# Peptides against a protein of PDB entry 3JWR: the designs that were tried, part 253

Target 1, 323 residues: chain A of PDB entry 3JWR
Amino acid sequence: TRELQSLAAAVVPSAQTLKITDFSFSDFELSDLETALCTIRMFTDLNLVQNFQMKHEVLCRWILSVKKNYRKNVAYHNWRHAFNTAQCMFAALKAGKIQNKLTDLEILALLIAALSHDLDHRGVNNSYIQRSEHPLAQLYCHSIMEHHHFDQCLMILNSPGNQILSGLSIEEYKTTLKIIKQAILATDLALYIKRRGEFFELIRKNQFNLEDPHQKELFLAMLMTACDLSAITKPWPIQQRIAELVATEFFDQGDRERKELNIEPTDLMNREKKNKIPSMQVGFIDAICLQLYEALTHVSEDCFPLLDGCRKNRQKWQALAEQ
Target 2, 298 residues: chain A of PDB entry 3JWR as posed
Amino acid sequence: TRELQSLAAAVVPSAQTLKITDFSFSDFELSDLETALCTIRMFTDLNLVQNFQMKHEVLCRWILSVKKNYRKNVAYHNWRHAFNTAQCMFAALKAGKIQNKLTDLEILALLIAALSHDLDHRGVNNSYIQRSEHPLAQLYCHSIMEHHHFDQCLMILNSPGNQILSGLSIEEYKTTLKIIKQAILATDLALYIKRRGEFFELIRKNQFNLEDPHQKELFLAMLMTACDLSAITKPWPIQQRIAELVATEFWEQGDQVGFIDFVCTQLYEALTHVSEDCFPLLDGCRKNRQKWQALAEQ

## One batch from the design tools (peptide; made by RFdiffusion4, then SolubleMPNN)

Design b2_p19_7_s4 (from b2_p19_7, 11 letters changed)
Fold by OpenDDE base, seed 1:
Structure b2_p19_7_s4 (fold): chain B 323 residues (1-323), chain A 19 residues (1-19)
Amino acid sequence: as target 1 above (323 residues)
Amino acid sequence: SDLEAVAEAARERLALEEA
């Protein structure tokens, strides 16, 4: 395609030029081509291209395939969300110095997972899928969408000309896919809520050990969530704009819930409750976000900008909630 | 969909490789 030719022939700017190591990164000013270039740079600077012998054209095609399999009519859970998740992962690995704590396969898996974790997202949550009796709800009992996202990820990875993992041994391939699956599934907030207590307790007791395979898996799950939710850490103008996208998508779901399911949406999904957004954001930060970024900062102090950003945005949302 | 069929085939392949 013309898009592939353009991408494959383009000079890839440095990570510094692209600012993709910054926790404060924003994609708002980037074209789709530039987001793809950023993605190439992430793979390159993490040494994934070299270590796993990726062909440039194959990587380009894979990136474009991933991008293509996000829906354009979804306000938030689109390519830009996946891209921002991956960028936060990259920043956490580089600027947050988590790269040195992980294997190359884990890094490879996390980056693929971050880009792929919401593939073919429909702009509705698992509860909607279940209540609408969607065919996907018959295939999966839990984490319905996350299973679907992984299926889409696997489909793309196995598609002709998209096989970025072709340089891996059979064992490396299996390991990578296992980690990808676990990482994508970990983006279900229900699973995060279920597992986070163990992680926080390990941190609190100073018993956290990345050499333990179980604890490693747990950490990767927490790191995925931290990147997936990283919009909450962004500078206030960015956070506010992303929150509007999230609200738009949630209100669209609420509108569909009224129309298709004849139910009153929750406040989170209710367009008429827009004035509750600030207080709901404060609640979300307190219930879900703060402790995660605190724990992550204990694992790597260089991740502090995520925690600091989250705290600052809490103050901003609280101020709005008091008006 | 064609996409679902390809995904299913890929899952089957993975399962066979993990067995």
Scores: peptide ipSAE 0.011, ipTM 0.552, DockQ to the pose 0.022
Fold by OpenDDE base, seed 4:
Structure b2_p19_7_s4 (fold): chain B 323 residues (1-323), chain A 19 residues (1-19)
Amino acid sequence: as target 1 above (323 residues)
Amino acid sequence: SDLEAVAEAARERLALEEA
């Protein structure tokens, strides 16, 4: 395609030029082509292209395929969300120095997972899918959408001309896919809530050990969530804009819940409760985000900008809630 | 393995879309 030709022929700017190492990164000003170029740079600077012998054209095609399989009519859970998740992962790996704590296969898996974790998202949560009796709800009992996202990820990885993992041994391939699956499934916030206590306890007790396979898996799950939620850490103007996108999508779901399911939506998804957004954001930060970024910062102090950003945004939301 | 089953299912879907 013309798009592939353009991408494959383009000079990929440095990570410094693209600012993709910055935790404060924003994609708002970037074209789709530029987001793809950023993605190539992430793979390159993480040594994934070299270490796993990725063909440039195949990587370009894969990126474009991933982008294509996000829906354009979804306000928040679209390519830009996936891209921002991956960028946060890249920043955490590089600037946050988490790269030094992980294997190349884990890094490969995390980057693929970050880009793929919401593939074909429909702008509705698992509860809606379940209550609407969607065919996907018959295939999966829990983490319905995350299973679907992984299925889409695997489909793309196995598509002709998109096989960025072709340079891996059979064992490396299996390991990578296992980690990708676990990472995508970990983005189910329900699973995060279920598992985070173990992680926080290990951190609190100074018993956290990345050499333990179970703890490694747990850490990768927490890291995925930290990147998935990273909008809450962004500079306030960026945070506000993203929060509006999230609210738009949630309100759209709430409207559908009223119309299609004849239910009253939760406050989070209720357009009539728009005035509760600031207080809900404070609650979300307190209940979900702060402790995660505190724990992540404990694992790597260079991740502090995420925690600091989260704290700053809490203050901003609290100020709005008091008005 | 569950992964093999998913990979096979994905391949079948791709084959159906190309047909």
Scores: peptide ipSAE 0.009, ipTM 0.549, DockQ to the pose 0.019
Fold by OpenDDE base, seed 2:
Structure b2_p19_7_s4 (fold): chain B 323 residues (1-323), chain A 19 residues (1-19)
Amino acid sequence: as target 1 above (323 residues)
Amino acid sequence: SDLEAVAEAARERLALEEA
């Protein structure tokens, strides 16, 4: 395609020029081409291209294939969300110095997973999929969408001309796919809620050890969630804009719940309850986000900007909730 | 495992494309 030719021929700017090492990064001003260039830079600067002998054209095609398999008519869970998740992962690995704690295969898997974790998202949650009796709900009992996202990820990785993992040994390939699957499944917030207590307790007791395979898996899951939710950490103007996108998608689901399922939506998805957004954001930060970024900062102090951003946004949302 | 089967199938495909 012309898009592939343009991407493959383009000079990839430095991470510094692209600001992709910054936790405060925003994609709002970036074209789709620039997001793809950023993605190439992430793979390159993490040494993934070199270490796993990726062909440049294959990587470019894969990136464009991933981007193409996000829906354009979904307000939040689109390519830009996946891209921002991957950028946060990159920043956490580089600026947050988590790279030094992980293997190259884990880093490879996390970056692929971050970019792929919401593939073909339909703008509705697992509860809606289940209640609507969607065919996917018959295939999977739990984490329905996350299983679908992984299936899409696997499909792309195995598609002709998109095989960015062709340089891996059989064992490396198996390991990478396992980690990708686990990482994508970990983005189900229900699983996060179920597992986070173990992680926080290990941190609290100062017993956290990344050399333990189980704890490593747990950490990768928590890191994926931290990147997936990282919009809450962004500078206030960015946070507000992303919150509007989330609200739009949730309200669209709520409208569909009324029309298609004949149910009253929850406040979170109820367009008529838009005035509750600030208080709901405070609740979300307190219940889900703060403790995660605190724990992550304990693992790596250089991740503090994520925690600081989350705290600052809590204050901003609280101020709006009091008005 | 299902992942092993997928990995093997993928390798077979790769070998066929390089041939």
Scores: peptide ipSAE 0.031, ipTM 0.667, DockQ to the pose 0.015; fails the geometry check
Fold by OpenDDE base, seed 5:
Structure b2_p19_7_s4 (fold): chain B 323 residues (1-323), chain A 19 residues (1-19)
Amino acid sequence: as target 1 above (323 residues)
Amino acid sequence: SDLEAVAEAARERLALEEA
C-alpha cells in the first residue's frame, strides 16, 4: 500500500525528538504516520529489531495492521489509546529504568501486548458484552474482551507479511506468546483487583524479588495495568481531554444500554450524571491508581513522575468535585 | 477493562467515606 511505502521509506526521528521517553507525552498533535514512526522507534531503541532480526518492512506492515484493527468510531479504546499505552511502557522501560530488570523476551512481549491489548475494541465493557448475549460471551466466561484482543493479536502476528516474531526460536516464540497473553489478560481490571494485594504485600514486606518467576509474572501484570491507566498520570490539560474521551465512550455505552437492553446505566455510564465525573475520578484514583503507582515507584524510583502526575490530578479533580 | 466494577467499588468506598 501507499501507506506502507511511505512508512517504510521514512526517516525515523530519535526518541528525544519524538519525546516518547517523556511520561508527560501527548499524541494529540501527531498524525497517524507519526504514531507509526514513534512505534518503530520504540522497537528500535529497545533493541528488539536487532535482537530478534526483524525486517523493517515486516515491522512497518505489522504496525499498520495493528492500527487498522482498532475501530475509528470508538471514542477512547482506539489506536491512540493503544499507542499511548505502549508509549508509557517505553517510558517506564527507558526513563523508569525497568528495562534493566527484564529480559529481551519480556520487553518484546510487553510492547506487543501494549499495542495489541485492546484490538477490535467495540467501545463497550465486558458487562455489556455479557448482558447483550454477544457470541463472544459464549466463548469466554471471564475477561471476554481481553481474550478477544489476544485472539486478534495472534491473528495479526500470524498473518502473511506481519510475522515480526519469525526470527525467534520455537521456545522463544512460545515464551513470548505466553507473556503476551498474560499481559493482555492482565488489563482486565477485575484481575488487577484480585492480584494487586499480593504485589503490594510483597513490596510492603520488602520481599519482592523479580528473580522469582511468579513474582515476575505478577510484576508484568501490574506494569501493564500501570501503562493502561497512565492517562490518569498525564499533565492536567491532557488528563482532562482524555477523561472527556473516556466519558464520551462510557455515555455512548449507557445510551446503548438504555436503547438496546432496556437497562438504566450506572452513574459512570450515565450521560445525565456528568456532574459526578470529578468525584468519580477521585474515587477511581484512590481505589485503583495511587497504590499501584506507589508500588511501581518502590520497584523503580525513576517511575515517580507517574505517581506525582496521579497525585496532582487527584487534587485537580477534588477541587472540581468541591465546586 | 471492567471499569464498571471498579467504578462501583470506588462509589462504595466514597459512600463509606461520606457516612
Scores: peptide ipSAE 0.020, ipTM 0.578, DockQ to the pose 0.072

Design b2_p19_8_s1 (from b2_p19_8, 13 letters changed)
Fold by OpenDDE base, seed 2:
Structure b2_p19_8_s1 (fold): chain B 323 residues (1-323), chain A 19 residues (1-19)
Amino acid sequence: as target 1 above (323 residues)
Amino acid sequence: SERAEEEEAYRLIAEAIAA
């Protein structure tokens, strides 16, 4: 395609020029081409291209394939969300210095997982999929969409001309796919709620050890969630804009719940409850986000900007909730 | 218990935001 030719021939700017090491990064001003260039830079600067002998054209095609398999008619869970998740992962690895704590295969898996974790998202949550009796709900009982996202990820990785993992040994390939699957499944926030207590307790007791395979898996899951939710850490103008996208998607689901399922939506998805957004954001930050970024900062102090951003946005949302 | 109520609240939030 012309798009592939343009991408493959383009000079890839430095990470510094693209600002992709910044936790404050915004994609709002970037074209689709620039997001793809950023993605190439992430793979390159993490030494993934070199270490796993990725062909440039194959990487370019894979990136474009991933982007193409996100829906454009979904307000939030689209390519830009996946891209921002991956950028946060990159920033956490580089600026947050987590790269030094992980293997190359883990880093490879995390970056692929971040980009792929919401593939073919339909703008509705697992509850809606289940209640609407969607065919996917018959295939999977739990984490329905996350299983689907992984299936899509695997499909793309195995598609002709998209095989960015062809340079891996059989064992490396198996390991990478295992980690990708675990990382994508970990983005089910229900699983985060179930598992986070173990992580926080290990941190609190100073027993956290990345050399333990179970704790490593747990950490990768927590890191994926931290990147997936990273919009909450962004500078306030960016946070507000993303919150609007989230609200739009949730309200769209709520509207569909009324129309298609004849049910009253929860406040979070109820367009008529828009005035509750600030208080709900405070609740979300307190219940889900703060402790995660605190724990992450404990693992690597250089991740503090994520925690700081989350705290600052809590204050902003609280101020709005009091008005 | 307060803990059970908190866990239920977290579950509801997780279900709403999950996927």
Scores: peptide ipSAE 0.033, ipTM 0.694, DockQ to the pose 0.106; fails the geometry check
Fold by OpenDDE base, seed 4:
Structure b2_p19_8_s1 (fold): chain B 323 residues (1-323), chain A 19 residues (1-19)
Amino acid sequence: as target 1 above (323 residues)
Amino acid sequence: SERAEEEEAYRLIAEAIAA
């Protein structure tokens, strides 16, 4: 395609030029082509292209395939969300220095997972999928969409001309896919809620050890969630804009819940209760986000900008809630 | 208990914002 030709022929700017190492990064001003270029740079600077002998054209095709398998008519859970998740992962690995704590296969898996974690998202949550009796709800009982996202990820990875993992040994391939699956499934916040206590306790007791395979898996799950929720850490103008996108998508679901399912939506998805957004954001930060970024910062102090951003946005939302 | 109520609140939030 013309898009592939353009991408494959383009000079990829440095990470510095693209500012993709910054936790404060925003994609709002970037074209789709530029987001793809950023993605190439992430793979390159994480040494993934070199270490796993990725062909440039194959990587380009894969990126474009991932992008095209996000829906354009979804307000928040689209390519830009996936891209921002991956960028946060990149920043956490590089600027946050988590790269030094992980294997190349884990890094490879996390980056692929971040880009792929919401593939073919439909703008509705698992509860809606289940209650609407969607065919996907027949296949999976829990983490319905996350299983679907992984299925889409696997489909793309195995598609002709998209096989960025072809340079891996059989064992490396198996390991990578296992980590990708676990990472994508970990983005189900229901699973985060179930598992985070163990992580926080290990940190609190100073017993956290990445050399333990179970704790490594737990950390990768927490890191994925931290990147998935990283919009809450962004500079306030960016945070506000993203919050609007999230609210739009949630209100759209709420409207559909009323119309299609004949149910009253929760406050979070109720357009009539938009005045509660600031207080709900404070609640979300307190209940879900703060402890995670605190714990992540304990693992790597260089991740502090995420925690600092989250704290600053809490103050901003609290101020709005008091008006 | 207050803890149980808090955990339930977290679960509801998680369910709402999960994919």
Scores: peptide ipSAE 0.033, ipTM 0.682, DockQ to the pose 0.104
Fold by OpenDDE base, seed 1:
Structure b2_p19_8_s1 (fold): chain B 323 residues (1-323), chain A 19 residues (1-19)
Amino acid sequence: as target 1 above (323 residues)
Amino acid sequence: SERAEEEEAYRLIAEAIAA
């Protein structure tokens, strides 16, 4: 396609030029082409292209395929969300110094997972899928959409001309897919809530050890969540804009819940309760976000900007809640 | 209890934000 030709022929700017190592990164000013260029740079600077012998054209095609399999009519869970998740992962790996704590396969898996973790998202959550009796709800009992996302990821990875993992041995391939699956599934916040206590306890007791395979898996899950939620850490103007996108999507679901399911939506998804957004954001930060970024910072102090951003945004939301 | 309410809140948030 013309898009592929343009991407494959384009000069890829440095990570410094693209500012993709910054935790404060914003994609708002970037074209779709530029987001793809950023993605190429992430793979390159993480040594994934070289170490796993990726062909440039194949990588370009894969990126475009991933982007294409996000819906344009979804306010938040679209390509830009996936891209920002991946960018945060990249920043955490590079600026946050997590790269040196992980294997190349783990890094490869995490980046693929971050880009793929919401593939074909429909702008509705698992609860809606279940209550609407969608066919996907018949295939999966738990983490319905996350299983679907992984299936989409696998489909793309195995599609002709998109096989960025073709340079891996069979064993490396299996390992990578396993980690990708685990990472995508970990983005179900229900699983995060279930597992985070173990992680926090290990940190609190100073018993956290990445050499332990179970703890490694746990850490990768926590890192995925930290990147998935990273909008909450962004500079206030960015955070506020993203919160509007999230609210839009949630309100759209709430409207559909009323119309299609004949139910009253929760406050979070109720358009008529927009005034509660600030207080709900404070609650979300306190309940879900702060402890995670604190723990991540304990693993790597260079991740502090995420924690600091989260704290600053809590103050901003709290101020709005008091008005 | 406050703990139970907090846990319920976590669940609701997770259900809402999760895919």
Scores: peptide ipSAE 0.032, ipTM 0.694, DockQ to the pose 0.100
Fold by OpenDDE base, seed 5:
Structure b2_p19_8_s1 (fold): chain B 323 residues (1-323), chain A 19 residues (1-19)
Amino acid sequence: as target 1 above (323 residues)
Amino acid sequence: SERAEEEEAYRLIAEAIAA
C-alpha cells in the first residue's frame, strides 16, 4: 500500500526528537504516520530489530496492521491508547531503567503486548459484554475482552507479511507468546486487584526478587498495569483531556446500557452524574493507582515521575471535588 | 464491615475500567 511505502521509506527520527523517553509524553499533536515512526524507534532503540532479525518492511506492515485493527469510532480504547501504553513501557524501560532488569524476550513481549493489549476494543467493558450475552461471553468466562485482544494479536502476528517473530527459534517463540498472553491478560483490572497484594507484600518485606520466575511474572503484570493506567500520571492538561475521552466512552456505554439492556448505569458511566468525576478520580487514584506507582518506584527509583504525576493529579482532582 | 465495603469498591472500579 501507499501507506506502507511511505512508512518504510521514511527517516525515523531519534527518540530524543520524538520525546518518547519522556514520562510526560503526549501524542495529541502527532499524525498517525508519526505514531508509527515512534513505534519503529521503540523497537529499534530496544535492540529488538537487531536481536531478533526483524525485516524493516515486515515491522512496518505489522505496526500498520495493529493500528488498523483498532476501531476509529471508540473514544478512548483506540490506537492512541495502545500507542501511549507502549510509549510508557518504552519510557519505563529506558528512563525508568527497567530494561536492565529484563531479558530481551521479556522486553519484546511487553512491547508487542502493550501495542496489542486492546485490539478490536468495542468501547464497552467485560461486564457489558457478559450482560449483553455476546458470543465472546460464551467462549470465555473471565477476562473476556483480554482473551479476544490476545486472539487478535495472534492473528496479526501470523498474518502473511506481518510475522515479526519469524527470526525467533521455536523455544523463543513459545516463550514470547506465553509472556504476551500473560501481559495482555494482566490488563484486566480485576486480575490486578487479585494479585497486587502479593506484589506489595514482597516489596514491603524486602523479599522481592526478579530472579524468581513467579515474581518475574508478577512484576511484568504489574508493569503492564502501570503502563495501561499511565494517563493518570500525565501532566494535568494532558490528564484532563484523556479523562474526558475516558468519560465519553464510559458515558456512551452507559447510554447503551439504558437503551439496549434497560439498566441504570453505575455513576462512573452515568452521563447525568458527570459532576462526580473529580471525586471518582480521587477514589480511583487512592484505591488503584498510588500503591502501584509507589511499588514500581521502589523497584526502580527512576520511575518516580509516574508516582509524582499521580500524586499531583490527585491534588488537582481533589481541589475540583471540593468546589 | 469496612473491609467488605472496600472490596466492593475495588470490584466496582475493576468492572468499570476493565476491557
Scores: peptide ipSAE 0.031, ipTM 0.678, DockQ to the pose 0.103

